Peptides against a protein of PDB entry 1IK9. Designs and how they scored, part 115

Target 1, 211 residues: chain A of PDB entry 1IK9
Amino acid sequence: MERKISRIHLVSEPSITHFLQVSWEKTLESGFVITLTDGHSAWTGTVSESEISQEADDMAMEKGKYVGELRKALLSGAGPADVYTFNFSKESCYFFFEKNLKDVSFRLGSFNLEKVENPAEVIRELICYCLDTIAENQAKNEHLQKENERLLRDWNDVQGRFEKCVSAKEALETDLYKRFILVLNEKKTKIRSLHNKLLNAAQEREKDIKQ
Target 2, 207 residues: chain A of PDB entry 1IK9 as posed
Amino acid sequence: MERKISRIHLVSEPSITHFLQVSWEKTLESGFVITLTDGHSAWTGTVSESEISQEADDMAMEKGKYVGELRKALLSADVYTFNFSKESAYFFFEKNLKDVSFRLGSFNLEKVENPAEVIRELIAYALDTIAENQAKNEHLQKENERLLRDWNDVQGRFEKAVSAKEALETDLYKRFILVLNEKKTKIRSLHNKLLNAAQEREKDIKQ
Target 3, 195 residues: chain B of PDB entry 1IK9 as posed
Amino acid sequence: MERKISRIHLVSEPSITHFLQVSWEKTLESGFVITLTDGHSAWTGTVSESEISQEADDMAMEKGKYVGELRKALLSVYTFNFSKESAYFFFEKNLKDVSFRLGSFNLEKVENPAEVIRELIAYALDTIAENQAKNEHLQKENERLLRDWNDVQGRFEKAVSAKEALETDLYKRFILVLNEKKTKIRSLHNKLLNA

## One batch from the design tools (peptide; made by RFdiffusion4, then SolubleMPNN)

Design b2_p17_2_s1 (from b2_p17_2, 7 letters changed)
Fold by OpenDDE base, seed 3:
Structure b2_p17_2_s1 (fold): chain B 211 residues (1-211), chain C 211 residues (1-211), chain A 17 residues (1-17)
Amino acid sequence: as target 1 above (211 residues)
Amino acid sequence: as target 1 above (211 residues)
Amino acid sequence: SLEEELEKEEKEEEEKL
């Protein structure tokens, strides 16, 4: 089961933060349970997949698009743009919400809620869920932090090996060229010496023929 | 201001989860505000630095060690080991807690709390704090995940460059040796040819003298 | 080394005069 709790402001009670809990299985389209609380009273209702389909049809809206608007209204909380307006009558237990456009508001949906007999139990369970979510998110943060520190160490290790490999390649090339220049110069000197000996021997033989 | 909310079980109401909020400035040793709620009623008290010091002295415990025990009792929540027992009288508003050892329990501290007139406001603020903490922790998790993905890409990039550098070093060494062997063999062949010419010239000169 | 082989062949060629 998935759950999201959001803060909302009711048109009737704009000074009092209300909390909207939505709980669902796999997808919001399959139906959901909605719970509203002001921290003293709680109200709950179940919305079926058939009700969601009927409301989409009544609005002449494609079901996936309608569920996308429901998700923005009911799960995102009141973003700073007041795009969604929430209304609730504590007397009739009728909850409805509107999408505000520039010049037009339209009703996106409505639900009949039932007043919970023991709101304190619902509030305690809601706080427990928040505390569990905090603990799970903290454990995930600590894990990601440790993994980040590991990857940073591994990166620094490979970077240092890479820099050593670059320097060692340049040093190897320079050293090999120096060694080979020495050997080549020795062989060139020996070739020059042997050529001079051949020239001298030829000059002596030409002198011996000339007596 | 720092804040921690924990779940506790009261000896008087073991079936009902209570929530213990502790709020403090910089250190718990400087004093703190304690709030207890059952999701319907709330009770609050302020504990001063002087009260903490007095309780440490009365226990003949070093202040830092005592504050360390307070932190475990009041901030850690009931760990699975039931090491701390919480008691609260809703009639007297007297809250006290014990540390359970093998054969002995001892009172670690006690506070007089005051019943809050509007518990719903305290509960709403507590839920708001939980939701803010969830949002902040989610944003931190998303940031750490993106950074982890960045570091993994950077590691793979450097690793691939390092492997190419190793292979390029081995290839460079092999290619340089092959090229230099060719040049050296050409010079050796030239030296051998010049030596053979010198030997032939010397043998011809010795024949001309015998002739 | 290639240097040692070169010096060895150069000595063997100098012994062959």
Scores: peptide ipSAE 0.018, ipTM 0.826, DockQ to the pose 0.082; fails the geometry check
Fold by OpenDDE base, seed 4:
Structure b2_p17_2_s1 (fold): chain B 211 residues (1-211), chain C 211 residues (1-211), chain A 17 residues (1-17)
Amino acid sequence: as target 1 above (211 residues)
Amino acid sequence: as target 1 above (211 residues)
Amino acid sequence: SLEEELEKEEKEEEEKL
C-alpha cells in the first residue's frame, strides 16, 4: 500500500489546516481510501475503481487524464497556484474539490466520507506514519551521504593518479628525447671523425702519387 | 529552535502510542519545551536550565552526563531496549521517566505538564512539522541522489581519461624507442661502412708500397 | 664534394627529429 498525506485548506475553514491522507494499492486508478482530519475529528471514505471510472465518464474526461488530475489534487496538496479548491461539509460529510482555471472552475470529484468514531487512533497512526517516513528518509540520506563521500574519495584518488600519469608521460618524453639527442650527437661526432680520417687518407695518397 | 518528535509508550496506557515532542534552542541543556499527545489530548510543560541543573544535582550526576541521558530518553524515543520507562498521570499532569538498568531502576527526571486547552492546534502543528520535515528530507535526498549521479559520471570520465593516458604513455614510449632504434641502427651502419672504407684504403696503400 | 654530401645528410636527419 502506498500513502500520501498532504495539508489542505478547506473553503469552509481556511484558517485551519486540514490533513488529507490518501492510501492506495499500487495505482490510484484501482481505488483509494481518503482520510481527512483537522487534528481533532477525522473522516474517512473509500473510493472504488468503478467510482473513479464513473466520475471520469460523467466529466467526459479520459480516465488516465482524470486519474492524473486526481493525483495532482489529492497527492500534491494545494500547490502554490490554488489550482485545486477543497470543500468539506462536516454536516453532510460531503467532500468535493474543484479545479480552478482562468476562465472556468469545475468540480473534479466528490466523495462521501464517514466520521470516524475514534479520531485519535487515525491521528496517532498518521503521526506514526510521518515519523516512520522521516526515519526512512533519514536513513536514505545518511546512506547517500556516505556514498557521496566514498565517490568523492574515489574521484580524488583517480584524479591524482591521472595527474601523475600526465606528468610522468611528459617527463618520460622529455627524458627519452634528451637521451636520444646525446646518443645521436655522439654518433654524428664519430661519423665526422671517420670522414675526416678518410679525407686525410685520400690526400696522403694523392701526395704519394705526385715523385 | 530544534525539535524532535518521538513515539513513546506510557506505563499507564501501554496500548496507546503517545507522541513526545521536545523543542529547544541550540542545546537541550539550555532548557526545553515538552509536549505530550495521544492524538486527542495534549499536555505541555517548559523545563528551564535551572531545573535541569537541579535535577542533575539531586541525582548526584554530572550535568553533561545528565543532559546526555535526557537526550537519549527524550529525543530517541523508547529504543528497543526498554531502557527508559515513561509515566504520565492525566489527573496530576505529572510526567516522569525512569532509567532501567539490570540491577537498578531510578527516576531520571520529572516534569509538571499542563493540559492544552486546544489540543487540535498542537496536533495540527505537530503534523505540519512532520510533513515539512518529510519534504525537506525528500529535497535533501533528491539533491544527494543528483550529486551521487554527478560524482559517478565525473569518476567514470576521469577513470576513462586515466586509462587512455596510461595506454598513450606506453604507446609513446614504444614508438619513441622504435624510432630511436631505427636512427641508431642507420648511424651504426654508416660508422661500419666508413670503417670498412678506411680499412680498404689502408690495404690498397699497403699493396701500392709492396708494389 | 664529400663534405657537402655529409652536411646535406646531417641536415636531412635534423629535419626528421
Scores: peptide ipSAE 0.019, ipTM 0.827, DockQ to the pose 0.372; fails the geometry check
Fold by OpenDDE base, seed 1:
Structure b2_p17_2_s1 (fold): chain B 211 residues (1-211), chain C 211 residues (1-211), chain A 17 residues (1-17)
Amino acid sequence: as target 1 above (211 residues)
Amino acid sequence: as target 1 above (211 residues)
Amino acid sequence: SLEEELEKEEKEEEEKL
């Protein structure tokens, strides 16, 4: 079961933050439990897959698009753009929400809620869920932080090895070329010396033929 | 201002999870506001630095150690080891907590709380703080996850460059040695050829003198 | 001999590589 708690503002009580809990299995399309609370009272309703389908049909909206709008409305809270307006009557327990566009507002959905007899249990459970979520997210943050620090160390170690390998390659190439130039120059000097000895021997032989 | 919300169980109401909010500035030693709620009622008390100092003195405990015990008791909740036991009388609004050791239990602290007139505001604010903390922790998690993915890519890139550098160093060394052996062998062959020509010229000159 | 000196220089260079 998945859950999202959002803060919302009701048109009827704009000064009092309300909390909208939506609980569902796998997808919001399969139905959900909606719980509204003001921190004193709570109201709950179950929305079936059939009701979601009927509301999509009544709106002449494709079901997947409608569920997408429900997800944005009910799981995001009232975003800073006031795209969704929430209405609730405590007397009728009728909850409805509207999508506000620039030139058009339309009702996106409506649900009958029932007043919870023991709202304190719902509120305690909601706070427990928030505290559990905080603890889980803190544990994930600590894990990701430790992993980030590990990856940064591992990166620095490989980077330092890479820089040493580049420098060692350049040093090796330079040293090899220097050694080979020395050896080649010795061989070139020996070749030149042998050629001079051959030229001298040929000149002496030409002198010996000429007495 | 820092805040910690913990779930606790009161000895008087072990079946009902209570929430202990502690709010402080910089250090718990400077005093704190303690708020207790059961999701219906709320009680708040302000604990001064002087009261903390007095309780430490009354216990004959060093203040820093005492504040360390307060931090463990009030900010951790009842850990799974039941090291801290919480007591609250709704009638007297007297809150006290004990530290349980194997052979000794002792009162660690006690506070007079006042019943909040509008507990719904305290509960709503507490839920708002939980939701804000969840959102902040989610944003941190998403940031750390993206950074972890970046560091992993950067590590793979450097590792791949390092492996290529190692292979290129070995290939360079091998290619240089092969090329130099070829050039040296050509020079050796030229030296041997010149020596043979010198030996033949010397032998011909010895024949011409004997002749 | 001149050949033995050449072979010795060749070995000393092969050992220095």
Scores: peptide ipSAE 0.019, ipTM 0.827, DockQ to the pose 0.284; fails the geometry check
Fold by OpenDDE base, seed 2:
Structure b2_p17_2_s1 (fold): chain B 211 residues (1-211), chain C 211 residues (1-211), chain A 17 residues (1-17)
Amino acid sequence: as target 1 above (211 residues)
Amino acid sequence: as target 1 above (211 residues)
Amino acid sequence: SLEEELEKEEKEEEEKL
């Protein structure tokens, strides 16, 4: 079972933060359970897949698009732009919400809720879920932080090995050229010595012919 | 102001999860506010730095060690080992907690609480704090995840550059040796040619003398 | 001359290094 809790403001009670819990199995399209609370009272309602399909048909909206709007309204809470208005009557237990666009306001959904007999249990369970979610997210943060520190160490190690490889390549090239120049100069000296011997032998032969 | 909420079990009400909120400024040693709730009622108490100092003295415990034990009891909730036992009387509003060790059980602290007149406001504020903490931790998780993905890309880039540098070093060494061997062989061939010219000149001179 | 051929071969080898 998946769950999301969000803060909402009711048009009838704008000074009291309410909490909207939505619970569902795999997808919101299969239906969901909503729970509304003010920290003292709680109200719960179930919305079926057939009701979602009927509301989409009544709106002449494609079901996937309608469920996408329900997800934005019910699972995001009041986004930064108050695009959704929530209404609840404690007398009739009727909950409805509207999407407010610049030129159009329309009812996105309406649900009959029932007052919970033991709201304290619902509130305790809701707080437990929040604390469990905090603990799970903290454990994920600690894991990701340790992985970041590992990846940074591994990056610094490879970077240091790369810099050493660059320097070692330049040093190798310089050393090889120095060794090659030495051996080539020895060979050049030997060639010059052999040429001088040839010139001397030719000069001696020209002297022997001139008697 | 710093805050921590934890689940506790009261010895008097073991079937009902209670929530212990502790609020403090910078350090728990300067004093704190505790709030206990069962999701219907709430109780609040303030503990001063002087009371903490007096309790440490009464226990013959060093203040920093005592505050360290208070932090474990009040901020960790029931750790995995039920080392702390919590007691509360709704009649006297007296809260106390004990540390249970294998051979020693001792009272770690005791606080007088007052029943909150509007527990719904305290509960709503507590739920708001939990939801804000979830949102902050989620934003941190998303940031750390993006940083991990960046660091992994940066690592793969440097690793690929390092492997190319190693291969380029080996290729450079091989190419330099090949070029050097070619030039060295040309010089060896020239030396051999000059030696043959010297031998021929010596043989001609020996023929001219015998002639 | 043999000297001029030798100087020419030394220059052509220096241009190949």
Scores: peptide ipSAE 0.018, ipTM 0.826, DockQ to the pose 0.502; fails the geometry check

Design b2_p17_2_s2 (from b2_p17_2, 5 letters changed)
Fold by OpenDDE base, seed 5:
Structure b2_p17_2_s2 (fold): chain B 211 residues (1-211), chain C 211 residues (1-211), chain A 17 residues (1-17)
Amino acid sequence: as target 1 above (211 residues)
Amino acid sequence: as target 1 above (211 residues)
Amino acid sequence: DLEKLLKEEDEEEEKEL
């Protein structure tokens, strides 16, 4: 089961923060449970897959698009642009929400809720879920931080090995060229010496022919 | 101001989860505000630095050690070992907690609380703080995840450059040796050719002397 | 070792000579 809790402001009571809990199995399209609370009272309703399908059909909206708008409204609260307006009557237990665009506002959905007999239990469970979620997210943060520190060490180790490899390649090339020049110079000296011996032998032979 | 919310179980009401909020300025030693709630009622008390000092003195405990035990009890709940026991009388508004060791249990502290007139406001603010903390921790998780993905890419890039540098060093050494052997063989061939010319010149001179 | 290979080949050339 998946759950999301959102802070909302009701048009009728804008000074009192309300909390909207939505719970569902795998997909919001297959139905969901909605719970509203003001920290003293709570109200719950169940929305079926058939009701979601009927509401989409009544709106002449494609079901996937409608469920996408429900997800934005109910799981994100008003959103950063105050695009969604929430209304609730504590007397009738009627909850409805609207999408407000620049030129058009339309009702996106409406639900009949029931007042919870023991709101304190619902509120305690909601706070428990928040605290458990905080603990899980803190453990994930600590894990990701340790992994970041590991990856940074591994990067520094490879970077240092790479820099040493670059320097060692340049040093190898320089050393090999120096050694090669030394050997080439020795061979050039031997060639020059042999040429001088050949020139001397030719000069001596030319003297022996001249008697 | 720092704040921590913990789930606790009272000895008097072990089936009902309570929430213990502690708020303080920089250090718990400088005093704190404690709030207890069951999701319907709330109770608050203020503990001064002087009361903390007096309680430490009355216990004959070093102040830093005492504050360390307060921090473990009040900010961690019972802990994973159920080491702390919490007691509260809703009638007297008297809250006290004990540390339970194998052979010794002792009262660690006691506070007179006052019943909050509007518990719904305290509960709403507590839920808001939990939701804000969840959002902040989610944003931190997303940031750390993006940083992990960056560090992993940077590591793969350097690793691939390092492997190419190693292979290029071995290839450079092999290529330089092959080129050097070719040039050396040319010089050796010239030396051998010059020696053969010297031997022939010596043999011709020996024929001219016999003639 | 290039120096060793070069010395061994210089010593072989000095023996053929």
Scores: peptide ipSAE 0.020, ipTM 0.834, DockQ to the pose 0.074
Fold by OpenDDE base, seed 3:
Structure b2_p17_2_s2 (fold): chain B 211 residues (1-211), chain C 211 residues (1-211), chain A 17 residues (1-17)
Amino acid sequence: as target 1 above (211 residues)
Amino acid sequence: as target 1 above (211 residues)
Amino acid sequence: DLEKLLKEEDEEEEKEL
């Protein structure tokens, strides 16, 4: 089961933050449970897949698009743009919400809620869920931080090996060229010396023929 | 200001989860505000630095060690070991807690709390704090995940460059040795040829003298 | 190219004999 709690402001009580909990299985389209609380009273209702389909049909809206609007209204909380307006009558237990578009609003949906007999139990469970979510997110943060530190160490290790490999390649090339130039120059000197000896021997033989 | 909310079980109401909020400035040793709630009623008290010092002295415990025990009792929540037992009288508003050590318990501290007139406001603020903490932790998790993905890409990039550098170094060494062996062998062949020409010239000169 | 430089020097040494 998935759950999202969001803060909302009711048109009737704009000074009092309300909390909207939505709980669902796999997808919001399959239906959901909605719970509203002001920290003293709580109200709950169940919305079926058939009700969601009927409301989409009544609005002449494609079901996936309608569910996308429900998700923005009910799960995102009041974004800073007041795009969604929430209304609730504590007397009739009727909850409805509107999407505001410039000079026009339209009703996106409505639900009949039932007042919970023991709101303190619902509030305690809601706080427990928040505390569990905090603990899970903290454990995930600590894990990601440790993995980040590992990857940074591994990166620094490979980077240092790479820099050493580059420098060692340049040093190897330079050292090999220096060694080979020395050996080549020794061989060239020996060739020049042998050529000079051949020239001298030829000049002596030409002198011996000329007596 | 730092804040921690924990779940506790009261000896008087073991079936009902209570929430203990502790709020402090910089260190718990400087004093703190404690708030207890059952999701319907709330009770608050302020504990001063002087009260913490006095309780440490009365216990004959070093202040830093005592504050360390307070931190475990009041901030850690009920760990699975039931090492800390919490007691609260809703009638007297007297809160006290014990540390359990095998067959012996000792009172670690006690506070007089005051019943809050509007518990719903305290509960709403507590839920708001939980939701803010969830949002902040989610943003941090998303940041750490993106950074982890960046570091993994950077590691793979350097690793691939390093492997190419190693292979290029081995290839360079092999290629340079092959080229230099060819040039050296040509020079050695020329030296051998010149030596043979010198030997032949010397043998012809010795024949001309005998002739 | 070291091979080219070595060939050019060997061809210059063969023209001076």
Scores: peptide ipSAE 0.018, ipTM 0.834, DockQ to the pose 0.076; fails the geometry check
Fold by OpenDDE base, seed 4:
Structure b2_p17_2_s2 (fold): chain B 211 residues (1-211), chain C 211 residues (1-211), chain A 17 residues (1-17)
Amino acid sequence: as target 1 above (211 residues)
Amino acid sequence: as target 1 above (211 residues)
Amino acid sequence: DLEKLLKEEDEEEEKEL
């Protein structure tokens, strides 16, 4: 089961933050349980897949698009810039929400809720879920932090090895060229010396021919 | 201000999870506000730095150690293996907690609470704080995840550059040695040729003298 | 380039000879 709790403002009580819990199995399309609380009272209703399909049909909206709007409305929590308006009557237990566009407002959905006899249990369970979610998210954050620290160490190690490899390549090239020039110069000197010996021998032979 | 909400079990109502909120400025040592709720009623008390010091003195415990025990008791949430036992009288609004060791149990602290007139406000604010904490932790988690993915990409890039640098170093060394050997062999061949010319010239000169 | 340096030096040696 998946669950999302969002804070909402009701048109009837805009100064009192309400909490909208939605719980569902795998997909919101399969139906959901909606729970509304003001921290004192709670109201719950179950919305079936058939009701979701009927609401989509009544709206002449494609089911996937309608479920997408339900997900935005019911799971996002209406911020002050949210195009969704929530209405609830404590007397009739009728919950409905509207999508407000620039040129049109329309009812997106409506649900009959039932007043929970023991709202304290619902509120305690809601707080427990919040605390569990906090603990799970903290554990994930600590894990990701440790992994980031590991990756940073591993990056620094490879970077340092890479820089050493670059410098070692340049040093190797420079050393090899220096050694090679030395050996070449020795060979050149030896070639020059041998040429001079050949020239001298030829000059001596020309002198011996000239008696 | 820092805040921690923990679930606790009261000895008087072990089947009903209570929530213990502690709020403080910078350090628990400077005093704190304690709020207890069962999801229907709420009780709040303020504990001053002087009261914490007095409780430490009355216990003959070093203040830092005492504050350390307060932090464990009040901020950790008592799990079933927790050595801390919480007691609250709804009649007297007296809250006290005990540390249970193998051979000794002792009262660690006690606070007078006041029943909150509007518990719904306290509960709504508590839920708001939990939802805000969830949102902040989710944002941190998403940030850490993106950073993890970045660090992994950066590591893979440097690793690939490092491997290319190693291979390029080996290739450079091999290429330079091959080129050097070729040039050295040419110079050796020229030296050998010049030596042979010198030997031939000397042999011709010896023939001319015998002639 | 080592080959260029070697050629330039071999051409200088052939001019001095």
Scores: peptide ipSAE 0.019, ipTM 0.835, DockQ to the pose 0.073
Fold by OpenDDE base, seed 1:
Structure b2_p17_2_s2 (fold): chain B 211 residues (1-211), chain C 211 residues (1-211), chain A 17 residues (1-17)
Amino acid sequence: as target 1 above (211 residues)
Amino acid sequence: as target 1 above (211 residues)
Amino acid sequence: DLEKLLKEEDEEEEKEL
């Protein structure tokens, strides 16, 4: 079971933050439990897959698009753009929400809620869920932080080895070329010496032929 | 201002999870506001630095150690070891907590709380703080996850460059040695050819003298 | 070691010479 708690503002009570809990299994399309609370009272309703399908049909909206709008409305709260307006009557327990576009507002959905007899249990459970979520997210943050620090160390170690390998390659190439130039120069000197000895021997032989 | 919300169980109401909010500035030693709620009622008390100092003195405990115990008791909730026991009388609004050790239990602290007139505001604010903390922790998690993915890519890139550098160093050394052996062998062949020409010239000159 | 390989090759050349 998945859950999202959002803060919302009701048109009828704009000064009092309300909390909208939506609980569902796998997808919001399969139906959900909606719980509204003001921190004193709570109201709950169950929305079936059939009701979601009927509301999509009544709106002449494709079901997947409609569920997408429900997800944005009910799981985001009133976003900073006031795209969704929430209405609730405590007297009728009728909850409805509208999508506000620039030139058009339309009702996106409506649900009958029932007043919870023991709202304190719902509120305590909601706070427990928030505290559990905080603890889980903190544990994930600590894990990711430790992993980031590990990856950064591992990166620095490989980077330092890479830089040493580059420098060692350049040093090796330079050293090999220097050593080979020395040896080649010795061989060139020996070749030149042997050529001079051959030229001298030929000149002496030409002198011996000329007495 | 820092805040910690913990779930606690009161000895008087072990079946009902209570929430203990502690709010402080910089250090718990400077005093704190304690708020207790059961999701219906709320009670708040302000604990001054002087009261903390007095309780430490009354216990004959070093203040830093005492504040350390307060931090463990009030900010951790009842840990899984039931090291801290919480007591609250709704009639007297007297809150006290005990530290339970294997052979000794002792009162660690006690506070007079006042019943909040509008507990719904305190509960709503507490839920808002939980939701804000969840959102902040989610944003941190998403950031750390993206950074982890970046660091992993950067590590793989450097590792791949390092492996290529190692292989290129070995290939360079091998190629240089092969090329130099070829050039040296050409020079050796030229030296041998020149030596043979010198030996032949010397033998011809010895023939010309004997002749 | 390049110096060792080159020295071994120079010592072989001096023996052939």
Scores: peptide ipSAE 0.021, ipTM 0.835, DockQ to the pose 0.067

